# Ledger of designs, part 147: peptides against a protein of PDB entry 2AKA

Target 1, 299 residues: chain A of PDB entry 2AKA
Amino acid sequence: MEDLIPLVNRLQDAFSAIGQNADLDLPQIAVVGGQSAGKSSVLENFVGRDFLPRGSGIVTRRPLVLQLVNSTTEYAEFLHCKGKKFTDFEEVRLEIEAETDRVTGTNKGISPVPINLRVYSPHVLNLTLVDLPGMTKVPVGDQPPDIEFQIRDMLMQFVTKENCLILAVSPANSDLANSDALKIAKEVDPQGQRTIGVITKLDLMDEGTDARDVLENKLLPLRRGYIGVVNRSQKDIDGKKDITAALAAERKFFLSHPSYRHLADRMGTPYLQKVLNQQLTNHIRDTLPGLRNKLQSQL

## One batch from the design tools (peptide; made by RFdiffusion4, then SolubleMPNN)

Design b2_p22_6_s1 (from b2_p22_6, 11 letters changed)
Fold by OpenDDE base, seed 4:
Structure b2_p22_6_s1 (fold): chain B 299 residues (1-299), chain A 22 residues (1-22)
Amino acid sequence: as target 1 above (299 residues)
Amino acid sequence: SFQEELEKIFKEIDELIAKLQA
């Protein structure tokens, strides 16, 4: 079963190379959420490195197919520059930015053309995620006034696919009923069969409030449930706080919090990685026979 | 080539499917 995710990665790479990504319903996890929901921080916490574009507004402007591969070595490779191994993850960030700008220009526009990034690391489980642009209502810079709809349309290309799982990232310090991630997930997955909820910013909730009911799957039930995480603060990111230390702090947060202590073993970034690996693996297994037939018919 | 890669992938898929059905 450990080879299922790498197999799908090879399919993704092959089809990306020929520009036929849009027609394939590959088993994958699309990451959705509003701007500043904490998507990038979740992904970086998986890798244990800072490597994603940061800033205000829309930082992810192209789909990022992030292929995490457990390995004894740590390096990254892009599909668009094969043979170049990146060991400095700051250079990875810069390459994402450069490659994004190459296609979208300097106007901060978006493109549906994915960037394919593979990260080999001893700190990751095999996991493929598609990081999608954050949903926004406010254009920035020279973005077109309809950027909200362009982003939505881009997201819909992924999340409407039957074999696409949805990682819906929502901040706890905002009204979860109005979560952009949960709204789009509900639209395309009304029965909550394909959606995994991630609740960020649990440490930033108002005193006397908690997300216990959400995390216990009692408020907005998803078949695949919710996992709470605590990301580094912006100050911690700017200060280059070690992600390992942040993960320890996250564990401490859940264990020490009266509302979450009983859930602590089913919370946090490491548990999220494990769950996503397992769910994706199982999902690939279940969809593989149908995928084979579909692929053969498209050739 | 793309075709060669697809052929390899298909072979691997078939092998995996066979294992899953056994």
Scores: peptide ipSAE 0.184, ipTM 0.815, DockQ to the pose 0.784
Fold by OpenDDE base, seed 1:
Structure b2_p22_6_s1 (fold): chain B 299 residues (1-299), chain A 22 residues (1-22)
Amino acid sequence: as target 1 above (299 residues)
Amino acid sequence: SFQEELEKIFKEIDELIAKLQA
C-alpha cells in the first residue's frame, strides 16, 4: 500500500507538466494556517532539513507540492528543472525563492501556479503535502490591499475539492476559537471529515494554561483528531539548531508536561508524519477507483 | 479482489501518464 503515494505523485507531475493542475481532484493533503502558525517548521521537521523560505509576512506565495519519498539517498529535485539533483538544502531554499519571484515578481504577489518539489530521504515516510500561502489580514510591502481575499480564493481552489484532506495548523498560544485554519476548514468541511488538526507552539503557552481539551478532541471535535507538535523557536532556526535535537526536545516536552504526558505517544512530529502517511495512503486507496473513472472520462 | 483492481488501475494510470507525456 505504500506505493499508492508515489503513484499519485506521478499523476501530480503529469498534470502539472500539462498545466491542468486546477481541474483534478487528486487525493491530497492541503496545509492551511495563518502566517507564522508554524506550517513551514512542521514540513522541515519531516525532512530534517532547513529548505523552506523564511521571513516576515507571506513566506509561501505559491502552492508548494512537497513530495516526500523514502529512499536510501538524500536529495531533492524540482519538476521545473528536471535532471538537476539538489543535495544542499540551502540551494533548495534558494531555488524555491527564485522560482517564486520569477512568477510573482518582486512585489511579493501570489500565484496559484504550484512549485513541485520532490525530496528523497532515508529519514522520511512517503508523504505528499500541498503547502499553501499563509492566511493574512495585513498586506505587507507592495502587496495589494485585497491580498487576504486573493489568498483565501487560492486556498479555496484546493480545500473545496472532495478528495482534499486539510491539515489545519493552529498555534496554541493564540485563541483557537479564532484560528484561521480551523475557520476555513469548517467552512468547507462542516462535519470535520476531511480535517486533521495540528496544534503548534504548545511550548509557548502561558504557565498554568494548556491545550489538553483540544488535543483530546473535546473542544472542537474533528473526526481525524488533533496532533500537537513543538517546533524550533525562531532563535533555534536562526542558530541552525539541529532538527534531530529539536525532535528529542519535543518528545521530552510531551513526556514531562503534566497535561500532555498521557498523550505523548500520540503527539509530536514523528507521530504526525506517520499518521499523515497512513491517512493519505488510505485516502488514496478509497478514492483511486473513482479517480480512475473520472480520468478515463476526460480522455 | 482489491489488489487485482489496484493492479488494473495502476496499468490504466500508467497508460494515462504515458499519453500525457507524449
Scores: peptide ipSAE 0.123, ipTM 0.739, DockQ to the pose 0.059
Fold by OpenDDE base, seed 2:
Structure b2_p22_6_s1 (fold): chain B 299 residues (1-299), chain A 22 residues (1-22)
Amino acid sequence: as target 1 above (299 residues)
Amino acid sequence: SFQEELEKIFKEIDELIAKLQA
């Protein structure tokens, strides 16, 4: 079963090379959430490196196909510059920014053309995620006035696909009923069959409040449930707080919190990574026969 | 070529499907 995700990665790379990425219903996980929901921090915590663009407003402006591969070595490779191995993850960040700007220009526009990034690491499980632009209602800078709809249309290209799982990232310190991630997931997955809920910012909730009912899958039930995580604060990121130390702090948070202690073994970034690996592997297994038949008809 | 790569992938898919059905 360990070879299923790498096999789909080879398909993704092959179809990306011929420009047909958007038309294939490949088994994958699309990551959706509002701006500042904590999506980038979750992905960086999987890798254990700072490598994603940061800033205010729309940071992700192209889909990022992030292929995590368990390996004895640590390095990154982009599909658009094959043969170049990145060992400095700051250079990875700069390449994402440069490749984004090359296509979108300096106006902070968006493009539906994916960036394909593969990360080899001993600290990751095999996992492929598609990070999508954060949903926004307010244009910033030189963004077009219809940027909200452009982002929505881009997200819909991924999340409407039958073989697409949805990682819906919502902050706990905001009204969950108003979560952009859960709204879009409910629109395309009304029965909650393809959606995995992630609740971020649990450490930033008001005193006397908690997300226990959400995390216990009692408030807005999803078949695949919810997983709570605690990301680094912006201050911690700016201060270059070590991700390993942040993961230890996350574990301590769940174990020490009266409302979450009983859930602690089913919470946190490491558990999320494990669950996503298992769910994606199983999903590939279930969809592979149908995918094979579809691909054969296109030859 | 792209076609050769796809053929290799299909062979691997078929082998994996066979293992999963056994």
Scores: peptide ipSAE 0.204, ipTM 0.821, DockQ to the pose 0.774
Fold by OpenDDE base, seed 5:
Structure b2_p22_6_s1 (fold): chain B 299 residues (1-299), chain A 22 residues (1-22)
Amino acid sequence: as target 1 above (299 residues)
Amino acid sequence: SFQEELEKIFKEIDELIAKLQA
């Protein structure tokens, strides 16, 4: 089963190279959430490196197909510049920004054309995620007035596909009932069959409040459940706090919190990565026969 | 070529499907 994710990665790369990505219902995980929900931090925590664009407003402006591959070496490679190995993850960040700007221009617009990034690392499990632009209600700077709808339309191109799993990222320090991620997931997956809930910012909840009922899958039930995580704060990021240290602090948080201690072994970024690897692998297994037949009919 | 790559992928898919059904 370990070879299923790399096989789908090869399909993704092949179809991306010919510009037909939007027409294929490949088994994948789309990452959705509001701006500042913590999506980028979750992805960076998987890699253990800072490599995603940062800033105010819409940071991700093109879909990022992030292919994590367990390897003995650590480097990144883009589909649009094959053969170039990036070992400095700051250069990876700069390439994402440059390639984004090349297509979208300087007006902070969006494009549905994916960037394909593969990261080889000894510290990752095989996992492919599609990072999507953060949902927003307010245009910033010179963004188009209809940017909210443009983002929504882009997200819908992915999350409406039957073989798309949805990683819905919601911050705990906001009203979860009003979560943009959970709303869009409920719209396209009303039975909660394709949605995995991630609850971020559990450490930023008001004293005397907790997300226990959500994490126990009692408030807004999802078949695939919820996983809580604790990301680095903006202060920690600016202070260059090591991700490894942050992961240790996350573990300590869950173990020490009265409301979460009993869930601690089913919480945190390492557990999330493991669950996503397993769920994606199983999902590929279940969809592969149908996918094969569909692809054969299109050749 | 794209076609050659797809043929390789399909072969691997068929092999994996066969393993999963066994």
Scores: peptide ipSAE 0.201, ipTM 0.817, DockQ to the pose 0.780

Design b2_p22_6_s2 (from b2_p22_6, 10 letters changed)
Fold by OpenDDE base, seed 3:
Structure b2_p22_6_s2 (fold): chain B 299 residues (1-299), chain A 22 residues (1-22)
Amino acid sequence: as target 1 above (299 residues)
Amino acid sequence: SFQEELDKLFKEIDELVAKLQS
């Protein structure tokens, strides 16, 4: 069972190499959320490194297939530059930006062509996520006026696939009923069978409010439930606060919060990573029968 | 080649499916 995720990784790489990407229905997890919902922070917390582009507006402009692989060594590799091992994760960030700009140009447009990034680390569980552009309504810079719809169309190419699980990232300090992530998930997964909810920014909620009902799966029920996380603040990120320290602070937050103490063992980034590993593994297992024939029919 | 890699992967899938069904 431990080899199921790596097997799908090899499939992803093989199909990406021939230009077949979004049209295939591979068992995978697509990450969706509005801009500033905390998606990048969640992914970086899994790796324990700062390696994703940051900035105002749209940051992810191409799908990022992030393949985390547990290993005794720590390094990253891109499919588009085979044989090059990155040990400096700042260089990883720069490569993502450069490769994005190479395809999209300087107009901050988007492209549906994925970037495939594999990260080997002793600090990760095997896990593959497809990070998608953040949903936005307002074009920034030289973005086309219809960028909102372009992003939506791109997301739909992934999340409409039957074998696609959806990691819906929503901030707690906003009305969850208005979550862009949950809206799109509900559109394509009305029964909530494929959606995993992540609630970020729990530490930024107004005094006297909490997301207990959401986290207990009582407000907007998902079959796969919700997991709350506390990411580093933008100030902490800019100050290069250690992710390990941030994870400890996250644990302390849940343990000390009167509304979340009873849920603490089922919250936080480490638990999220574990759950995603398990759910993806199980999902791959369930999808394996007939996968070969399905893939062949899509070529 | 792509086809060779694909065939290899499909073989592995078939083997895993067989194992899971046993």
Scores: peptide ipSAE 0.405, ipTM 0.906, DockQ to the pose 0.772
Fold by OpenDDE base, seed 5:
Structure b2_p22_6_s2 (fold): chain B 299 residues (1-299), chain A 22 residues (1-22)
Amino acid sequence: as target 1 above (299 residues)
Amino acid sequence: SFQEELDKLFKEIDELVAKLQS
């Protein structure tokens, strides 16, 4: 069971090398959400490092296959530059930006060609996620006027696949009924079989309101449920607040909140990481029979 | 080569499937 995720990682790398990744139905988790929903922060919290591009508008412009591997050492490697070990995660961020620009140009366009990034760390569980561009309705800069639809089309290439799990990231301080992530998930997974809900920004909800009903899976039920998290604020990120400290604050938030205290052991980034590791492992196990034949038929 | 790697991976998949079904 421990080798299932690494096996799929090798498949992802092999198919990415020949440009066939988007057309194959590999067991994987696609991360979806609106712009500023907190996707990047969740991923960075898993690693415990700041390494993803930041900014206004569309930040992720290519699919990022993020392969987390538990290891005794900490470093990152890109598939497009094999043999180079990155130990400075700022350099990782810069490489993502450079490689993105190499393909998309300077107009802030998007490309369906994935970037494959593997992070070795003693602080991570084995986990692979495909980070996708944030959904938006408003083009910025030199982006095409139909950028919203281009993003949606790209997302659909992943989330429509039967073996794709969906990590739907929604901010609690916005109308959850209008969540872009939950809408797209409902469209392609109407029975909620493949979707894991993540609720961010619980600490930014208006006084007297809470997301208890959502987190208890009573409002918009998903088979795989919801997990609430508290990410660093933009102020905290700009102030270089330590992720470890932020994780402690997150734990304190859930424990001290009257509406969430009873759920605290099933909330937070560490629990999310554990659940995703288990969900992905089990999902690979469940899809492994017949996977070879399926992949062969798709080549 | 890609084909060699793919063959190796498929073999590993088959072995794992057999193990899981035992």
Scores: peptide ipSAE 0.481, ipTM 0.925, DockQ to the pose 0.786
Fold by OpenDDE base, seed 4:
Structure b2_p22_6_s2 (fold): chain B 299 residues (1-299), chain A 22 residues (1-22)
Amino acid sequence: as target 1 above (299 residues)
Amino acid sequence: SFQEELDKLFKEIDELVAKLQS
């Protein structure tokens, strides 16, 4: 069972090498959400390192296949530069940016061609996520006016696949009913069978309000439920606040909050990572029968 | 090669499926 995720990783790498990743229905988790929904922070919190591009607007402009592998050592490797081990995660960030710009140019355009990044770490569970560009309504820089639709089309290439689970990241301090992530998830998964909800920015909600009903799966039910997380603030990120400290603060937040205390053991980044590992593993297992034939038919 | 890797992967898939079904 522990080897299921690595097996799919090898499949992803093999198909990425020939440029056919987008057309295949591999068991995987696609991460979707609006800009500034907190996707990058969630992913970085899994690794415990700052390594993703940051900024205003669209920072993820290519799909990032993020393969987390539990290991005694800590380093990163890119599929496009095999043999190079990155131990400085700032260099990882720079490589993502450089590789993105290499393909998309300087116009802040997008490309459906994935970047494959594998991170070995003692701090992670085996977990593969496909980080997708954040949904937006407003073009920035030299982006084409239809960038919103280009992003949407790109996302649809992943989330419409039957074997694709959807990690829908939504901020709690915004109207969840209008969440870009939940909207797209509902469009392609109307029965909520493939969607996992992540609620960020719980610490930024207005006084007297909470997301208890959502987190208890009572407002917008998903079969796979919701998990709340508290990410570092932008100030904390800029100030290089330690992620370990942030995770401790997150735990404290849930334990001390009257609306969330009873849920605290099923909230937070560590729990999310565990759940995703388990769900992905089980999902791979469940989809494994016939996968070979399915893949062969798609080649 | 891609084909060689694919063949290996498919073999592993088949083996795992067989184990799961046993």
Scores: peptide ipSAE 0.484, ipTM 0.926, DockQ to the pose 0.772
Fold by OpenDDE base, seed 2:
Structure b2_p22_6_s2 (fold): chain B 299 residues (1-299), chain A 22 residues (1-22)
Amino acid sequence: as target 1 above (299 residues)
Amino acid sequence: SFQEELDKLFKEIDELVAKLQS
């Protein structure tokens, strides 16, 4: 079973090399959410490194196929520059920015062409995620006025696929009923069969409020449930706060919070990573019998 | 080649499917 995710990774790489990645219905997890919902922080917490572009507005402007591989060594590789091993994750960030700008230019435009990044680490479980641009309503810089719809159309290319699971990232300090992530998930997955909910910013909720009912899967039920996480603050990120220390603080948050203590063993970034690994593995297994024929028909 | 790699991957898929269905 440990070889199922690597097998799909090899398929992704093969099809990306011929420019057909966007049209494939591979078993995968697409990450969706509004801008500043905390998607990038969740992904960095899995790796335990700062390696994603940061800033205001649309940070992710191309799909990022992030392939995490458990290994005895720690390094990253891009599909577009095979053979180059990155051990400095700041250089990984710079390469993502450079490769994004090479295609989109300096106008902060978007492109549907994925960047494929593989990270080998002893600190990760085998897991592949497709990080998608954050949904926005406000163009920034030289972006076209219809950028909102361009992003939406890009997301739909992934989330409408039958074999695509959806990691819907929503901040707790905003009205969940207005969550961009949950809205798009409900549109393409009305029965809530393919959607996994992630609730971020639980530490930023107003005094006297909590997300207990959401996390207990009682408010907006999903078959695959919800997992709460606490990311580093922007101040902590800017100050280069250690991710290991942040993960310890996250654990402490759930254990010490009256509304979440009883859920603490089913919350937090490490638990999320474990659940995603298991769900993706099982999902690949379930889709394998028809996968070869389906892929052949798409060639 | 791409086709050779794809054929290899499809063979592995078929073998895994057979194993899972046994």
Scores: peptide ipSAE 0.472, ipTM 0.924, DockQ to the pose 0.703

Design b2_p22_6_s3 (from b2_p22_6, 14 letters changed)
Fold by OpenDDE base, seed 2:
Structure b2_p22_6_s3 (fold): chain B 299 residues (1-299), chain A 22 residues (1-22)
Amino acid sequence: as target 1 above (299 residues)
Amino acid sequence: SFQEKLEELFKEIDKLNAKLAS
């Protein structure tokens, strides 16, 4: 079972090398959410390092295939520069920005061509995610006025695939009925079979309100359920607050909150990692029969 | 070559499927 995710990683790399990654129906998890929903923070919390571009507006402008691999050593590698091992994760961030700008230019445009990043770490479980650009309605810089639809079209290339699981990231401090992530998930997965809900910003909810009903899967039921997380504040990120300390604070938040205490063992970033590892592994196993023939037919 | 790599991966898929079916 431990070899299933690495096998899919090798498939992803092989097909990316020939430029056919976006057209394949590989078993994978696509991450979707509105801008500022907390997607980047969730991914960085998995790695325990600051390595993703930050800023206002559209930050992720190309799909990022993030392959986490449990290892005794810690380093990162890009598919586009094989043989170069990155041990400084600030350099990883800079490489993502440089590679993005190389393709999209300076106008903050988007490209459907993925960046493939593999991170080896003793602090991660085997897990592959495809981080997609955040949905937005507001063009920035020299972006075209229809950038919203360009992003949507890009997302649809991934989330419409039958073997694609959807990690829908929604902030708790906004109306969940208007969640961009849940809306797009409902459109392509109306029965809620492929969608995993993540609720961020639980610590930023108004006094007297909580997301208990959502987290208990009673409001907008998903077969795969919801997991709440607490990310670092923007102030903490700017101040380079340690992620390990943030994870401890997250645990404390759930344990001490009267509405979430009973759910605490099924909440938080570490639990999310475990669940995603298990779900992806099982999903690969379930899709493996016939996968060879399906891939051959797409060549 | 890409084709050789792909065939190797497909062989691994077949082996895993056989193992999982047992």
Scores: peptide ipSAE 0.406, ipTM 0.903, DockQ to the pose 0.758
Fold by OpenDDE base, seed 4:
Structure b2_p22_6_s3 (fold): chain B 299 residues (1-299), chain A 22 residues (1-22)
Amino acid sequence: as target 1 above (299 residues)
Amino acid sequence: SFQEKLEELFKEIDKLNAKLAS
């Protein structure tokens, strides 16, 4: 069972090399969310390093196939830069930006061509995520006026696939009923079979309000449920607050909050990692029968 | 080559499927 995710990783790498990744129905998790939903922070919290591009507006402009691999060593590798081991995660960030710009140019456009990044770390569980561009309605800079639809179309290439699980990242301090992530998930997964909800910014909710009903899966039910997380604030990120400390603060938040204490053991980034690892593993197992023939027929 | 890699991966899939079916 431990080899299932690595197997899919090898499949992803092989098909990415020939540009067929977007057309294949590999068992995988696509990460979707609106801009500023906290998506990047969730991913960085998994790794325990700052390594994703940051900024206002659209930041992720290419799909990022993020392959987390539990290892005794800590380093990153890009598929497009074979043989180079990155131990400085700032350099990882810079490489993502450079590789993105190489393909998209300086206009902050998007490209459906994935960046494949593998991170070896003792701090991660085996987990592969496809980070997708954040949904937006407003073009920035030299982006084309239809950037919203370009992003949507790109996302749809992934989330419409039957074997694609959807990690829908939504901020709690916004109207969840209008969450871009949950909306697109509902569109392609109306029965809520493939969607995992992540609720961020629980610490930023107005006094007297909470997301208990959502987290208890009572408001907008998903078969795979919801997991709340607390990310570092932008100030903390800018100040390079240690992620380990942030994770401790997250734990404290859930334990001390009257509305969430009873859920605390099923909340937070570490629990999310565990759940995603398990769900992806099980999902791969369930889809493995016939996968060979299916993939071959899609070539 | 890609084809060789793919064949190897397919063999791995087949092996895993066999294990899961047992």
Scores: peptide ipSAE 0.372, ipTM 0.887, DockQ to the pose 0.768
Fold by OpenDDE base, seed 3:
Structure b2_p22_6_s3 (fold): chain B 299 residues (1-299), chain A 22 residues (1-22)
Amino acid sequence: as target 1 above (299 residues)
Amino acid sequence: SFQEKLEELFKEIDKLNAKLAS
């Protein structure tokens, strides 16, 4: 079963090489959320490294196919620069920025052409995610005034696919009824069959409030449920707080919180990673019988 | 070639499907 995700990774790489990306219905998990929802932090917490671009406005401007592979060694590789092993994850961040700018230019535009990044690490489970641009309503820099719709159109190319699971990232300190992630998920997955909810910023909720009902899947039920996480604060990120320490703090948060302690074993980044690995593996298994025929018919 | 690579991947898929069916 551990070979299923790597197999799909090879398929992703093969099709990316010929420019056939969003047109194929490969089993995958697309990550969606508004800007500043905490998507990048979740992904970095999986790897245990700071490697994603940061900043104001739209940071992710191309789909990032992030392939995590459990390995005895730690390094990263890009599909667009084969043979180069990155051991400095700051260089990984710089390469993402450079490759993004190469295609989109300096106007901070977006492109639907994915960046394929594979990270080998002893600290990860096999897991592939497609990080998509954050939904926004406000153009920044030289972005076109319709950038919001361009982003939505790009997202729709992924999330409308039947074999695409949706990781909907929503901040707890905002009204979940207004969550951009959950809205788009509901639009394309009205029965909540393909959507996994991630609730971030639980530590930033107003005193006396909690997201217990959401996390217990009682407020906005999803078949695949919700998982709460606590990411590093922007201050912690800027201060280069160790992710391992942050994960320990996250565990402590759930265990010590009166509203969440009973859910603690089903919360947090490590549990999220495990669940995503399992769900993706099972999803690939379920789609594998028809995958070959579908792929062949689309060529 | 790309075609050869796909054929190889299809073989892997077939192998896995057979394993899962057993």
Scores: peptide ipSAE 0.131, ipTM 0.761, DockQ to the pose 0.781
Fold by OpenDDE base, seed 5:
Structure b2_p22_6_s3 (fold): chain B 299 residues (1-299), chain A 22 residues (1-22)
Amino acid sequence: as target 1 above (299 residues)
Amino acid sequence: SFQEKLEELFKEIDKLNAKLAS
């Protein structure tokens, strides 16, 4: 069973090499959410390293196929620069930015061409995610006025695929009923069969309010449920606060909160990583019968 | 070649399917 995700990774790499990733229905998890929803922080928390571009506005501007592989060693490698092993994750961040700019230019435009990044680490479970650009309604810089629709069109190329699971990332300190992530998920998955909800910024909710009803799957039910997480603050990120310490603080948050204490064992980044590993593995297993024929028909 | 690599991957899929079905 542990070889299922690596097999799909090899398929992704093969199809990426010929520029056909967006047109194929591979079993995968697409990460969707509004700008500043906390997607990058969730992914970095999985790795335990700061390696994703940061900034205001649209940060992710190309799909990032992030392949996490449990290993005794820690390093990263890109499909576009085979043979180069990155051990400094700041260099990984810089390479993502450089490769993004190479294709999109410096105008903060977007491209549907994926970047394939594989991270080997003893601190991760096998897990592949496709990080997608954050949804926005406000163009920044010299972006085209229709950038919102360009992003949506890009997202739709992934999330409309039947074998695509959707990791919908929504901040708790905003109206969840109006969440960009949940809205797009509901549009393409109206029965909530392919969507996993992630609720961030639970620590930033107004006093006297909580997201208990959402986390208990009572407000906007998803078959695969919701998992709450607490990410580092922007101040902590800028100060390079240790992710391990942040994960401990996250655990403490759930255990000490009256509304979440009973859910604490089913919350937090480590639990999310475990659930996603299991769900992806099971999803691949369920999709594997007939996958060969389906892929052949799509070429 | 891509085609050869794809064929190899398809063989692996078939092998895994057989294993999972047993």
Scores: peptide ipSAE 0.408, ipTM 0.901, DockQ to the pose 0.779

